Peptides against a protein of PDB entry 7BBL. Designs and how they scored, part 66

Target 1, 86 residues: chain A of PDB entry 7BBL
Amino acid sequence: IAQESLESQEQRARAALRERYLRSLLAMVGHQVSFTLHEGVRVAAHFGATDLDVANFYVSQLQTPIGVQAEALLRCSDIISYTFKP

## One batch from the design tools (peptide; made by RFdiffusion4, then SolubleMPNN)

Design b2_p18_8_s4 (from b2_p18_8, 6 letters changed)
Fold by OpenDDE base, seed 2:
Structure b2_p18_8_s4 (fold): chain B 86 residues (1-86), chain A 18 residues (1-18)
Amino acid sequence: as target 1 above (86 residues)
Amino acid sequence: THEMAEDQAILDAARAAE
């Protein structure tokens, strides 16, 4: 029985992670999301969308330590993690 | 969601196979 190569297994795992991530983005649309940024900064915002390459997060009602922004752009590279309730 | 649960199961199976 031909066993799948380690490389193929890793590729499938990466593909599954990517799919899960993308589905997560779809699931959070319109929901409030808590973002952890660098330097221990935590913000909450309503998730609107990402751009096509998922480089940026378009959000509304961004609650920051210095105030609320009605609309904002969060760079994906600035985000360490995020959580939301589906 | 059901699909996300399936994706997690696939991921867990892939990790177990590594």
Scores: peptide ipSAE 0.070, ipTM 0.649, DockQ to the pose 0.065
Fold by OpenDDE base, seed 3:
Structure b2_p18_8_s4 (fold): chain B 86 residues (1-86), chain A 18 residues (1-18)
Amino acid sequence: as target 1 above (86 residues)
Amino acid sequence: THEMAEDQAILDAARAAE
């Protein structure tokens, strides 16, 4: 039985994680999401959309430590983690 | 690949649900 290469196994693992991520984005549309950013900053916002490469999050009613922003853009690279209720 | 097509369909559905 030909054993699959380590590289091929890693590719499948990355693909599975990518699919799971994209499915989570679909599930959060229109929901309030809690985001953890760098330096322990936590914000909440209603998720609207992402751009084509999922580099940016378009959100509304962004609750920050200094106030509420009606519309905002969050860069994916600024986000450590997020949670939401489906 | 089949998986790449599935990923694109998920992304397109996410945009359409906005």
Scores: peptide ipSAE 0.025, ipTM 0.544, DockQ to the pose 0.048
Fold by OpenDDE base, seed 5:
Structure b2_p18_8_s4 (fold): chain B 86 residues (1-86), chain A 18 residues (1-18)
Amino acid sequence: as target 1 above (86 residues)
Amino acid sequence: THEMAEDQAILDAARAAE
């Protein structure tokens, strides 16, 4: 009975998570997304594009606690989580 | 790999939708 190695199992798990992430990026294009940032800050913005290599989100109408920014760049490293309606 | 090809297709579609 061929048993999958632990490394192979972990690789499949990482690949599945990566695929789900990429699918979410595709799905959020043009939608308003709610982002949870550090220090309990929550913002909402329309998702325009992402620089997948540099991990930046290009967004519009960014609603922040201090006002609305027409255009903004969010670094993925600043984002804890996000939600949106597909 | 098959998974990498699927991921690449998703990446390409995401870039095209930007």
Scores: peptide ipSAE 0.024, ipTM 0.554, DockQ to the pose 0.049
Fold by OpenDDE base, seed 1:
Structure b2_p18_8_s4 (fold): chain B 86 residues (1-86), chain A 18 residues (1-18)
Amino acid sequence: as target 1 above (86 residues)
Amino acid sequence: THEMAEDQAILDAARAAE
C-alpha cells in the first residue's frame, strides 16, 4: 500500500484549515466577535466583512480599552484569535 | 475526493486574488 507523500498531506492539511477559516468568517457576519490582539489586548466588535484577500476586517461598534469606535478597520495580521456565539 | 477538490479550489482562488 503506497502512502501519500508528505507534501500532499501538508497540502490537504493547509486546504482544510483554509476552508475552516473562510467558513468561520462567513459564520461571524453580523455577530459580535471577541478579538484577541497583541500585548494581551482584547476587543469586541460587530463583524461586517473582509476585503478580497482577507487582509483587513471591517467592523462596527468596536469596544476598545479607551472607548467605542463606530466604524473601524482591523488588520488581520494584528489578530491572534477570535471567538463568537454562532 | 470532492471535499479535497473544494479545499484546493479555495486555495487556488485565494492565490489568484493576490
Scores: peptide ipSAE 0.040, ipTM 0.560, DockQ to the pose 0.088; fails the geometry check

## One batch from the design tools (peptide; made by RFdiffusion4, then SolubleMPNN)

Design b2_p19_3_s2 (from b2_p19_3, 7 letters changed)
Fold by OpenDDE base, seed 3:
Structure b2_p19_3_s2 (fold): chain B 86 residues (1-86), chain A 19 residues (1-19)
Amino acid sequence: as target 1 above (86 residues)
Amino acid sequence: AARVAELEARLRAIRAAFL
């Protein structure tokens, strides 16, 4: 019985994860999102858009431990995880 | 691959409109 190579299976798995990520970004547009940053810092903001090549997150009403910023830029490299209500 | 490319195109359009 013909079987797909391990390399091909891994490529499909990576593509599936990328698709899952992109779909989550689309679902976030216009919604408030809770971001977990380094050192246990958590912030919330309304998601506007992302820059895929630079991996920036453009957000509004960013709630931080020290106050609220009307507009802000978050780098994806600073984000550990996020949650939101679709 | 085509599916991923389509999703990325949608996000690029959203980014452009957000500018």
Scores: peptide ipSAE 0.606, ipTM 0.913, DockQ to the pose 0.748
Fold by OpenDDE base, seed 4:
Order: structure tokens, then C-alpha cells, then sequence
Structure b2_p19_3_s2 (fold): chain B 86 residues (1-86), chain A 19 residues (1-19)
């Protein structure tokens, strides 16, 4: 039985990860997300939208250590991790 | 592939509609 090449298997794996990521973004829309940033900073915000090319996160009600910002932009490069309840 | 493209299209629409 012919088997899929290693490259093809890797391609499918990458596609699966991309799909999973995108689905998580869709599930995130309108929900509060907890972001872990550099220097131990943790913030929470409602997810609004994202740029697929730059991966900017447009959020609202950003709760920072100093206060709440009605609207804000979080760059993917600033984010270490994030969690949310679907 | 096609699934990814569809998901990206949906997210682009959301971005476009975002104030």
C-alpha cells in the first residue's frame, strides 16, 4: 500500500495546526481573553478582531495593571500566551 | 486547505466589520 510522503504528512500537520488556531480565534470573538505578556504582565480583554497577516489583536475593555482601556491593540509578538473560556 | 481558506475569510470579514 502506497503511503503518504513525509513532506505531505508534515504539510497536513501544519494545515491542521493552522485550522485549529483559526477556529480558536473564531471561538474567541466576543469573549474575554486572558493574555500573558512579557515581564510577567497579565491582562484581560474582550477579543474583537485580528489581522491575519500581522496577527494584531484588536480588543476592547483591556484590563491592565494601571487601568482599563476601552480599545487597544495587542501585537502577537507581545503575547507569550493566552487563555479563554469558549 | 479549503477549510483554512474559509476560516480566514470569516476572520477577514470580522476584521473588516470591526470599528
Amino acid sequence: as target 1 above (86 residues)
Amino acid sequence: AARVAELEARLRAIRAAFL
Scores: peptide ipSAE 0.608, ipTM 0.914, DockQ to the pose 0.801
Fold by OpenDDE base, seed 1:
Structure b2_p19_3_s2 (fold): chain B 86 residues (1-86), chain A 19 residues (1-19)
Amino acid sequence: as target 1 above (86 residues)
Amino acid sequence: AARVAELEARLRAIRAAFL
């Protein structure tokens, strides 16, 4: 059996991770997502769209400890993690 | 990969319709 190169195996692994990420984004569309930001700050918002290159998250009804913002932009660099119910 | 390209195309369409 022909052996797949290490480089090819790594390419497939990266592609699989990218696919999982993209499917996650599609599953989030229209749903409320809980975001964990820096210094323990947690916010919730309805996911609208994302930039694939810049990785900006465009959301609505952003709930913060101070109040609700109708429309908001979250930069990927501000986000530590997120969870949602599919 | 074809699968990745298709998923990205769907998300680009969603982004274009959002703003």
Scores: peptide ipSAE 0.608, ipTM 0.915, DockQ to the pose 0.798
Fold by OpenDDE base, seed 5:
Structure b2_p19_3_s2 (fold): chain B 86 residues (1-86), chain A 19 residues (1-19)
Amino acid sequence: as target 1 above (86 residues)
Amino acid sequence: AARVAELEARLRAIRAAFL
């Protein structure tokens, strides 16, 4: 039986991970997300949108240690981890 | 690939509608 190339198998694996990530983003839309940033800073915000190339997160009602920001931009590079309830 | 493209299109639409 002819077998798929290793490169093609790797491409499918990457595509599967990308799909999972994108579905997660769609599930976040309109929901509050908890973000862990550098230096142990934790914030929560309502997810609005994201860039797919330059992964900026556009959020609202950002709850920070120093107050609430109505609208904010979070860079993906600033985020260590995040959690949300679908 | 086609499935990924569809998901990305949905997210682009959401981004475009967001102020």
Scores: peptide ipSAE 0.608, ipTM 0.914, DockQ to the pose 0.830

Design b2_p19_4_s1 (from b2_p19_4, 7 letters changed)
Fold by OpenDDE base, seed 5:
Structure b2_p19_4_s1 (fold): chain B 86 residues (1-86), chain A 19 residues (1-19)
Amino acid sequence: as target 1 above (86 residues)
Amino acid sequence: SAANERLRAELEALRAAFL
């Protein structure tokens, strides 16, 4: 039986991870999400949308260590991890 | 939103291509 190339296997693996990520984003819409940022900083915000090309999260009611911001932009590169309750 | 619509479209494209 013919086997797919290593590159094809890797592409499918990456696609599966991307699917998981995208499904996570869809589940986040309208919900409060807890984000872990660098230096142990944790924030919570309501997820609005993301620009997949620019890799920004547009959020509302951002609870930060120094106060609440009504509207904010979080860069994906600033985020270590996130959790939420679907 | 337009962003969420694009998100869903990409998900469908991934499924069609690899999943």
Scores: peptide ipSAE 0.304, ipTM 0.828, DockQ to the pose 0.099
Fold by OpenDDE base, seed 4:
Structure b2_p19_4_s1 (fold): chain B 86 residues (1-86), chain A 19 residues (1-19)
Amino acid sequence: as target 1 above (86 residues)
Amino acid sequence: SAANERLRAELEALRAAFL
């Protein structure tokens, strides 16, 4: 039985991860998300939209250590991880 | 939103191509 090449397996694995990511974005719509940023900073915000080209997160009601920001943009490079309740 | 629509479109295309 012919087996899928390593490269093909890796491509499918990447596709699966991308799918999970996209599904998470869809699930975040309308929900408050907790973001873990660098330097131990943690913020919470309502997810608005994302830029697929740059992976920017456009959020509202961003709760920062200093205060609440009505609207903000979080760059993917600034985010270590995020969690939310579907 | 337009952004969410693009997201859904990519997800569907990805599914069709690899999943």
Scores: peptide ipSAE 0.299, ipTM 0.825, DockQ to the pose 0.101
Fold by OpenDDE base, seed 1:
Structure b2_p19_4_s1 (fold): chain B 86 residues (1-86), chain A 19 residues (1-19)
Amino acid sequence: as target 1 above (86 residues)
Amino acid sequence: SAANERLRAELEALRAAFL
């Protein structure tokens, strides 16, 4: 059988990861999401949307150790991982 | 991919509704 090029395989892998990411963003709308930030900091917030151009997360009811912020902006570069219940 | 473009369009619509 014909072998797909390594470059093509890598392109498909990148596309699959991107699709999974975007699907997760759609799935978390209206849900509380737990974000893991740098140095073990964890926060929870209701997901609103992202701006794909600037790579920001727009959230509401951000729970921090010192209180709740009604609306907030999280930079993607500050986020290590996130989890939520669909 | 076409699927990714559709998802991006949906996310952009969500951003517009949120902001």
Scores: peptide ipSAE 0.215, ipTM 0.773, DockQ to the pose 0.683
Fold by OpenDDE base, seed 3:
Structure b2_p19_4_s1 (fold): chain B 86 residues (1-86), chain A 19 residues (1-19)
Amino acid sequence: as target 1 above (86 residues)
Amino acid sequence: SAANERLRAELEALRAAFL
């Protein structure tokens, strides 16, 4: 019985994970999102858009431990995880 | 937005290639 190569299986798995990520970005547009950053810092903000080339998150009403910023930029490399209600 | 359009385009390309 023919079996798909390990390399091909891994490529499909990576593609599926990327799809899930992209779908989540589309779903979070305009919603408040909770972000977990390094050192256990958690913030919440309304998601505006991302720039895939620069890997930035453009957000508004960013709630931080030290106050609220009307507009802000988050680098995706600083984000460990995020949750939101679609 | 233009950013969301690029996002949708990449998603469609992934589906065509692997999914």
Scores: peptide ipSAE 0.307, ipTM 0.830, DockQ to the pose 0.099

Design b2_p19_4_s2 (from b2_p19_4, 7 letters changed)
Fold by OpenDDE base, seed 1:
Structure b2_p19_4_s2 (fold): chain B 86 residues (1-86), chain A 19 residues (1-19)
Amino acid sequence: as target 1 above (86 residues)
Amino acid sequence: SAANRRLEAELEALRAAFL
Protein backbone atom coordinates (compact mmCIF):
# COMPACT_ATOMS: atom_id res chain seq x y z
CA ILE B 1 0.00 0.00 0.00
CA ALA B 2 1.43 3.35 -1.03
CA GLN B 3 2.30 5.66 1.84
CA GLU B 4 0.05 8.72 1.98
CA SER B 5 2.02 11.96 2.03
CA LEU B 6 2.25 13.99 5.22
CA GLU B 7 0.53 16.89 3.48
CA SER B 8 -2.38 14.66 2.46
CA GLN B 9 -2.68 13.32 6.01
CA GLU B 10 -2.78 16.86 7.38
CA GLN B 11 -5.42 17.86 4.83
CA ARG B 12 -7.61 14.93 5.89
CA ALA B 13 -7.14 15.81 9.55
CA ARG B 14 -8.13 19.45 8.93
CA ALA B 15 -11.17 18.35 6.93
CA ALA B 16 -12.24 15.97 9.71
CA LEU B 17 -11.92 18.70 12.34
CA ARG B 18 -13.93 21.11 10.19
CA GLU B 19 -16.67 18.54 9.70
CA ARG B 20 -16.80 17.80 13.43
CA TYR B 21 -17.04 21.53 14.14
CA LEU B 22 -19.89 22.05 11.69
CA ARG B 23 -21.75 19.00 13.01
CA SER B 24 -21.43 20.34 16.54
CA LEU B 25 -22.99 23.63 15.42
CA LEU B 26 -25.92 21.79 13.88
CA ALA B 27 -26.32 19.63 16.99
CA MET B 28 -26.37 22.57 19.42
CA VAL B 29 -29.24 24.45 17.71
CA GLY B 30 -31.90 25.19 20.30
CA HIS B 31 -29.75 23.94 23.19
CA GLN B 32 -28.14 25.87 26.00
CA VAL B 33 -24.41 26.05 25.42
CA SER B 34 -21.73 26.92 27.94
CA PHE B 35 -19.06 29.14 26.42
CA THR B 36 -15.61 29.70 27.85
CA LEU B 37 -14.27 33.11 26.91
CA HIS B 38 -10.95 34.79 27.58
CA GLU B 39 -9.65 35.35 31.11
CA GLY B 40 -11.76 32.52 32.54
CA VAL B 41 -15.12 34.15 31.78
CA ARG B 42 -17.92 31.63 31.32
CA VAL B 43 -21.36 32.37 29.91
CA ALA B 44 -24.35 30.26 28.92
CA ALA B 45 -26.77 30.88 26.06
CA HIS B 46 -29.23 29.17 23.78
CA PHE B 47 -27.62 28.69 20.40
CA GLY B 48 -29.40 30.02 17.33
CA ALA B 49 -27.00 30.05 14.41
CA THR B 50 -23.59 31.13 13.16
CA ASP B 51 -22.60 33.66 10.55
CA LEU B 52 -20.10 31.82 8.38
CA ASP B 53 -18.99 35.02 6.65
CA VAL B 54 -18.45 37.19 9.73
CA ALA B 55 -17.61 34.36 12.16
CA ASN B 56 -20.25 35.17 14.77
CA PHE B 57 -22.51 33.14 17.04
CA TYR B 58 -26.12 34.29 17.24
CA VAL B 59 -27.52 33.34 20.64
CA SER B 60 -30.46 34.02 22.93
CA GLN B 61 -30.87 34.19 26.71
CA LEU B 62 -27.20 34.98 27.24
CA GLN B 63 -26.42 34.55 30.93
CA THR B 64 -23.70 36.91 32.06
CA PRO B 65 -22.47 37.80 35.55
CA ILE B 66 -24.56 41.00 35.43
CA GLY B 67 -27.76 39.55 34.01
CA VAL B 68 -29.48 37.97 31.03
CA GLN B 69 -29.40 39.45 27.55
CA ALA B 70 -32.34 38.33 25.42
CA GLU B 71 -30.38 38.23 22.16
CA ALA B 72 -26.67 38.61 21.59
CA LEU B 73 -23.84 38.19 19.14
CA LEU B 74 -20.67 36.40 20.22
CA ARG B 75 -17.57 36.72 18.08
CA CYS B 76 -15.94 33.37 17.37
CA SER B 77 -12.56 34.94 18.11
CA ASP B 78 -13.73 35.58 21.68
CA ILE B 79 -14.64 31.93 22.27
CA ILE B 80 -12.03 29.50 23.58
CA SER B 81 -14.32 26.48 23.94
CA TYR B 82 -17.92 25.40 24.40
CA THR B 83 -19.87 22.46 25.80
CA PHE B 84 -23.49 21.37 25.60
CA LYS B 85 -25.77 18.42 26.20
CA PRO B 86 -27.28 17.07 22.97
CA SER A 1 -15.21 18.43 0.98
CA ALA A 2 -18.71 17.76 -0.31
CA ALA A 3 -19.83 16.94 3.23
CA ASN A 4 -18.50 20.25 4.55
CA ARG A 5 -20.23 22.17 1.76
CA ARG A 6 -23.53 20.47 2.64
CA LEU A 7 -23.14 21.34 6.32
CA GLU A 8 -22.20 24.92 5.48
CA ALA A 9 -25.31 25.24 3.33
CA GLU A 10 -27.43 23.90 6.20
CA LEU A 11 -25.83 26.39 8.58
CA GLU A 12 -26.47 29.21 6.13
CA ALA A 13 -30.14 28.22 6.01
CA LEU A 14 -30.26 28.26 9.82
CA ARG A 15 -28.65 31.71 9.88
CA ALA A 16 -31.25 33.00 7.42
CA ALA A 17 -34.04 31.65 9.64
CA PHE A 18 -32.56 33.20 12.78
CA LEU A 19 -32.11 36.72 11.36
Scores: peptide ipSAE 0.034, ipTM 0.606, DockQ to the pose 0.725
Fold by OpenDDE base, seed 2:
Structure b2_p19_4_s2 (fold): chain B 86 residues (1-86), chain A 19 residues (1-19)
Amino acid sequence: as target 1 above (86 residues)
Amino acid sequence: SAANRRLEAELEALRAAFL
């Protein structure tokens, strides 16, 4: 019987994880997301979109400790984790 | 994969609509 190579299996696994990530981003659109940033800073914002090339999150109604920013750009590298309700 | 390319295109379209 034919068996898929280990490398091919790894490629499929990576592709599956990437697809899951992208689908989660699509599901996130328009929903409020809670972001955990560095130094324990937590903010909430409505997710608009992401720039896959620049690795930015485009959000609205960003709730920060110093007030609400109507529209904002979050760098993916600044985000430790996030949660949302589909 | 084809699915990833589709999703990336959808995300790009959403980005374009947002900005």
Scores: peptide ipSAE 0.035, ipTM 0.604, DockQ to the pose 0.707
Fold by OpenDDE base, seed 5:
Structure b2_p19_4_s2 (fold): chain B 86 residues (1-86), chain A 19 residues (1-19)
Amino acid sequence: as target 1 above (86 residues)
Amino acid sequence: SAANRRLEAELEALRAAFL
């Protein structure tokens, strides 16, 4: 039986991870998410949306070390990790 | 993939509603 190339297998694996990630983002909508940023900064915010290339997170009620911001834009590159409860 | 593009389009629609 002809086997799929290694490159094609890796491409499918990457696509599967991307799909899982995007589905996770959809599950985050309307929920409070805890973000870990650089320098040990941790914030919490209600996730609203992201742009097409998933470069930015549009959030509300951003709880920061210096206060609460009603609406904010978080760059995905600034985020080390995040957690949420579906 | 087509599935990824669909999900990205859904996220874009949500962005439009948020802003």
Scores: peptide ipSAE 0.038, ipTM 0.611, DockQ to the pose 0.721
Fold by OpenDDE base, seed 4:
Order: sequence, then structure tokens, then C-alpha cells
Structure b2_p19_4_s2 (fold): chain B 86 residues (1-86), chain A 19 residues (1-19)
Amino acid sequence: as target 1 above (86 residues)
Amino acid sequence: SAANRRLEAELEALRAAFL
């Protein structure tokens, strides 16, 4: 039995991670998410949606160090990591 | 993949509903 090439295996792994990521975004809708941003900033917000490029997070009730913002847009490039409970 | 595109389309639809 011919083994799948390493490159093919890596491609499948990346595809699987991408799908899992997108599914996690769907699961995130309506839930409060904790975001770790640059410069040690941490915020929490309810996830609303993301754009087709999955480059921006549209959130509500964003709890910032200064106050709560009703609606906001978080760029993926500004986010170091995030966590949420499904 | 096709699955990824479908998920992205759903996310885009959610964006449209949000805004």
C-alpha cells in the first residue's frame, strides 16, 4: 500500500485544522469570548460574527480596560489568543 | 476545501445578520 506523501499529509492536516477552526467560530456565536491582545491587554466580548476572510471578529458587549463598548470589531492580527466555553 | 467555503459562507451570512 502506497503511503501518502509527507506533503500530502501536511496539507490534509492544515485543511483539518482550518475546518476545525471555522467550526469553532460557529460554535462561538453568542458566547462570551476572552481575548488576549497585544501589550498585555485582555478583553471579553460576545462573539457575533466574522467576515468571509475570517480576518475580523464582530463582537458585542466588549469589556475593555476603559469601559464596555456595545459593538466593536477586532482584527485577527490584533489577537494573540482567545478562549471560550462552548 | 468545499467544506471550508461553506462554513465561511455561513459566517458571512452571520455577519450580514449582525450588522
Scores: peptide ipSAE 0.037, ipTM 0.606, DockQ to the pose 0.682

Design b2_p19_4_s4 (from b2_p19_4, 9 letters changed)
Fold by OpenDDE base, seed 1:
Structure b2_p19_4_s4 (fold): chain B 86 residues (1-86), chain A 19 residues (1-19)
Amino acid sequence: as target 1 above (86 residues)
Amino acid sequence: SAEVARLERELEALRAAFL
């Protein structure tokens, strides 16, 4: 049986992860998202949009330990994970 | 893939609406 190359398998896996990521972003619209940042910091915010080029999250009503920011920018590099209820 | 490209276009439209 012909086998797909390892490189091709990895490419498919990366594409699948990218699709899952993008679908999750679309599903975030209109929902509050809980973000886990470095050093155990957790924040919650309403999802607005992402910048595909700069890799940023544009959010509103960002809840931090010291208060709420009406609008904020979260760098993807600062985010470890996120959860939300669809 | 074509599907991923479509989703990226949707996200770009969402960004344009937000900003």
Scores: peptide ipSAE 0.111, ipTM 0.691, DockQ to the pose 0.775
Fold by OpenDDE base, seed 2:
Structure b2_p19_4_s4 (fold): chain B 86 residues (1-86), chain A 19 residues (1-19)
Amino acid sequence: as target 1 above (86 residues)
Amino acid sequence: SAEVARLERELEALRAAFL
């Protein structure tokens, strides 16, 4: 019986994680998303667009601890996790 | 939108190649 190489297994695992990420982005379109940022900061915003190469989120109605920002840019490097209702 | 279409194409490419 043929056995898949470790390199091939890792490649498939990375592809599976990428698929999960892309599926979440597709599901986020037009929905409000809750983002967990560093230092315990949590914000909510409506997802608008993303730039996969630059890793930016273009959002609207960003609810922050100090108020609501109509339009904003979130950098993926600032985001720990996110949740949303499809 | 063009953005959603791009993501869908990328997702399809990943499926075709590895999933």
Scores: peptide ipSAE 0.069, ipTM 0.641, DockQ to the pose 0.099
Fold by OpenDDE base, seed 5:
Structure b2_p19_4_s4 (fold): chain B 86 residues (1-86), chain A 19 residues (1-19)
Amino acid sequence: as target 1 above (86 residues)
Amino acid sequence: SAEVARLERELEALRAAFL
């Protein structure tokens, strides 16, 4: 019996992770999200939108260590992790 | 919203292709 190639298996795994990510984005809409950034910096913001191709988060009411920013752009590359209550 | 709709389409594309 022929087996799926290792490369195809890896591709399916990546697709599954991508789906999980996209599902989290859908669940995130309109909710406050806690973001962990580099060097222990934590911020919280209400999620507005993302651009899948440019990899940015468009957020509102961004609570930073130095104050609240009404509207802001977070680069996905700056984010280590995030959590939220669906 | 347009954003949610776009993400839904992306999800559907992934499902159709690999899942």
Scores: peptide ipSAE 0.030, ipTM 0.590, DockQ to the pose 0.099
Fold by OpenDDE base, seed 3:
Structure b2_p19_4_s4 (fold): chain B 86 residues (1-86), chain A 19 residues (1-19)
Amino acid sequence: as target 1 above (86 residues)
Amino acid sequence: SAEVARLERELEALRAAFL
């Protein structure tokens, strides 16, 4: 009944977070998603796809503070958080 | 893990369908 090592616990935690993230991406396909960007900017858009290699979000009907863009590319590094209704 | 790898393959397939 040896205690699991800290390193092993952290590894499992990271794997669980990665899995949760990937599942959320699959779940948001075809849905409108609200994105929180830097400096308090919030936008809403319909999720299209993501590129694991480039780390980008491809979206449509992006509602921004200054207007609507039919199609747009959001860098994952610019996204603080997102929320959507499955 | 095998599960994460599977999910990544599914995401890649979705990307290919939309792009």
Scores: peptide ipSAE 0.032, ipTM 0.575, DockQ to the pose 0.683

Design b2_p19_5_s1 (from b2_p19_5 with E7Q L8Q T12D H19A)
Fold by OpenDDE base, seed 1:
Order: sequence, then C-alpha cells, then structure tokens
Structure b2_p19_5_s1 (fold): chain B 86 residues (1-86), chain A 19 residues (1-19)
Amino acid sequence: as target 1 above (86 residues)
Amino acid sequence: SAAEARQQAFWDAAYAAFA
C-alpha cells in the first residue's frame, strides 16, 4: 500500500485550499463584495484584483460610512472576513 | 509583527473557508 507522508499530505491539502482560494478571488471579479474590517466596520466594494505577494485587495466604488471612494486598496491585515454573491 | 500576524491569520481563515 502506497502512503504519502504526513508532510506530503499536508502540503497537498494546503495546495488544494490555495487553489480554491484563488478560484474564489477570480469569481469575485466584478462583483460587489462585503468586507468586515476591524472594529466592526463593514464596507462594500467591487472587487478588481489582489496582489498575491502582499495580499492587497484592489477595489472600486468602495462604500464607506462617509462616502464612496472610486478606487481603493485594502490590506488583508485589515480584513476580518468577506462575503459576496456569485 | 502584529501586522504580519494578522496577515497570517487572514490566510489561515481564507484557507479554512474551503476546508
């Protein structure tokens, strides 16, 4: 019986999860996404792209409590969660 | 740093969403 090492199994699992995440990002393109930020702040914006190296979110029409920002950059470190309707 | 820790937490949560 051929068995992968535990490390190999974990690596494969991580790769699969990353692929699913990337597919999720692609699915978000052009859609309005709701972001939950620190201190319970919730904003909505149209998703454009991410910088996978820095994990920045490039968005447009960012709706904030004080107005709409045409284009904005959200850092992943500021994001608690996000949701969208595909 | 705290920022790096939050970034790591983000990735962990992102992956967990598809577990």
Scores: peptide ipSAE 0.026, ipTM 0.537, DockQ to the pose 0.051
Fold by OpenDDE base, seed 3:
Structure b2_p19_5_s1 (fold): chain B 86 residues (1-86), chain A 19 residues (1-19)
Amino acid sequence: as target 1 above (86 residues)
Amino acid sequence: SAAEARQQAFWDAAYAAFA
């Protein structure tokens, strides 16, 4: 029985992850999102938009351990994970 | 192009983070 090559499996996996990521961004619009940053720092903010070229997150009402920031820019490289309720 | 290279770098990083 012919089996799919490892390279083909990896290509499908990457495509699936890209689709999941894009769908999550669309679902995130207008919602408060919880972000987990480096060293266990957790923040919450209303999602505005992203920049695919620079991988930036533009957010508002950012709740941080030291207070609320009206407008903020989060770098994708600073984010470990995020969760939200669609 | 430079823009295409940046875009590819973004997706590579995303893959590494979520894979």
Scores: peptide ipSAE 0.028, ipTM 0.546, DockQ to the pose 0.232
Fold by OpenDDE base, seed 2:
Structure b2_p19_5_s1 (fold): chain B 86 residues (1-86), chain A 19 residues (1-19)
Amino acid sequence: as target 1 above (86 residues)
Amino acid sequence: SAAEARQQAFWDAAYAAFA
């Protein structure tokens, strides 16, 4: 009986994990997320959507050290880590 | 490109976080 190659198995595993990540992003929609940015800057914002191609985060009510921004775009390169409560 | 590298790094980090 033919068996799937190790390479294809690994590819499926990566795809499955990426799907889990995407589902997690969907779970974030509408929820406040805490982001840690460069140089220890911490902000909170309501998650709206992502651009899957560029990994941009479209958020609202962004709470920054200098005030609240109604709508904002956060690039993945700006983000070190983030947490949220489903 | 640099942009592509950043995108790949993003997915790699996501993979690591959920592996």
Scores: peptide ipSAE 0.031, ipTM 0.552, DockQ to the pose 0.054
Fold by OpenDDE base, seed 4:
Order: structure tokens, then sequence, then C-alpha cells
Structure b2_p19_5_s1 (fold): chain B 86 residues (1-86), chain A 19 residues (1-19)
């Protein structure tokens, strides 16, 4: 029985995670998403769109500890995680 | 290309976030 190489396994895992990520983007359309940012900052916003080239999240009604921002850009590098109810 | 590099960086970040 041919054993799949570690590299191939890693490639498949990466592909699976990419698909899961894309599906999450579809699922969050029109929903309020909770974002966990660095330094323990947590915000909520309505998802608008993403930029595949820059990996940015374009959101609206961003609820921050300081107040609500009508339109906002969240960089992927600033986001630790995000959750939402589909 | 630069665009391809940015796209790869995007997927790498996604991988890191969900791994």
Amino acid sequence: as target 1 above (86 residues)
Amino acid sequence: SAAEARQQAFWDAAYAAFA
C-alpha cells in the first residue's frame, strides 16, 4: 500500500483549510461577525466583502470599545479569529 | 508575479488562521 508523503498530506490539509475559509466567507455574507483582534480587542461588524489580493475585510457598523464606525477596513494580519452564527 | 505572491500570502495567512 502506497503511503502518502508528509508533503502531500500537508498539501491536502492546506487545500481543505482554503476551502473551509472560502465557505466561511460565503456564510458570513449579510451577518454580523465577531472579530478578535490583537491585544484582546474584540469587535463586531457586518460583513461586506474581502479583498483576495490584500486579504482585507470590508465591514460596516463596526462596534468598537470606543464607538461605532460606519465603514471600516480590517486587515487580515490584524485579525486573530472571527466567529458568527450562520 | 506580484499579484500571485500576494494571493499566496493570503492563502498562507488563511492556513495559519485555521490550522
Scores: peptide ipSAE 0.032, ipTM 0.559, DockQ to the pose 0.236

Design b2_p19_5_s2 (from b2_p19_5, 8 letters changed)
Fold by OpenDDE base, seed 2:
Structure b2_p19_5_s2 (fold): chain B 86 residues (1-86), chain A 19 residues (1-19)
Amino acid sequence: as target 1 above (86 residues)
Amino acid sequence: SEAARRQREFWEAAYAAFA
């Protein structure tokens, strides 16, 4: 039987990661999310929406060490990781 | 835009305070 090429394997791996990411976004809707940013900054906010092509996060009630911002945009490049409770 | 500028300034202040 023919073996799957390395390129095909990589494509499937990327597809799996994309699916996991999309499922994560769907699960975030209506929930508070904790974001870990660079330089040890941690914030929490209610998830609003994302711009899938740019991966920006639109959030509300953003809790930061310097105060609460009612509405905010988090750039993907600023985010190290995020967690939430489904 | 002005909104974008304000957002950048917010994050710059945050990082400066806790970096």
Scores: peptide ipSAE 0.020, ipTM 0.429, DockQ to the pose 0.031
Fold by OpenDDE base, seed 1:
Structure b2_p19_5_s2 (fold): chain B 86 residues (1-86), chain A 19 residues (1-19)
Amino acid sequence: as target 1 above (86 residues)
Amino acid sequence: SEAARRQREFWEAAYAAFA
């Protein structure tokens, strides 16, 4: 049996990771997500969509200690981590 | 855009408040 090249293995791995990421986004739609931001800031919001080109999160009902925004845009560069219930 | 500016100002204020 022919062995898969290392380059092919890496390509397959990257494709698998992208697929997992995209599926996680689909699973996140409509769910409340907890976002951990810099400086210890934690917020909650309902996930709407992402902009894959700009790496933005479009969310609704963003809850912060300083106020609630009906709709908001979160930059991936500002997000340390996020969790949600599938 | 104006919306983007408001968003940036919001996060800047948030980070400052909880830093």
Scores: peptide ipSAE 0.021, ipTM 0.441, DockQ to the pose 0.031
Fold by OpenDDE base, seed 5:
Structure b2_p19_5_s2 (fold): chain B 86 residues (1-86), chain A 19 residues (1-19)
Amino acid sequence: as target 1 above (86 residues)
Amino acid sequence: SEAARRQREFWEAAYAAFA
């Protein structure tokens, strides 16, 4: 019985994660998203767009304890996780 | 750029406030 190589399985896994990520972005448009950043920092903002290659999140009405940023950029390297309600 | 600098300063202040 033929089976995929480990390399092929890993490639499919990466592709599946990419597809899931892209679909989540589409569902996220126009909704408020909660971002968990380093050092326990959590912010909320409305999703605008993203750079698919770098995964930069362009958001609006970013709520932080020090004030609201009308427009902001959240870098992938700054984000630990994010959640939203479709 | 100046915009990038302002953004960095914003986040630095934010992290400090959150800590």
Scores: peptide ipSAE 0.021, ipTM 0.433, DockQ to the pose 0.031
Fold by OpenDDE base, seed 3:
Structure b2_p19_5_s2 (fold): chain B 86 residues (1-86), chain A 19 residues (1-19)
Amino acid sequence: as target 1 above (86 residues)
Amino acid sequence: SEAARRQREFWEAAYAAFA
């Protein structure tokens, strides 16, 4: 009985996780995302794009307590977490 | 760049105000 090797199974699992991540990014495009930053700062903005290598987030209409920033770049090091509604 | 500087200044002000 032929069966897939453990190594092959693990490779498929990794590929599936990467695909899930990429699909999630696509789902974010054009939608408002809530970002939680350091020191309890929370902001909302429309997702535009991301740098897959550095994980920088390019957003628009960034809402902050002091005003709205038309275009902004959120560095991965500034982000603790984020959520969005597909 | 100028744009990068503006972005840094924006976030510095934001953190100062929101923290």
Scores: peptide ipSAE 0.022, ipTM 0.448, DockQ to the pose 0.031

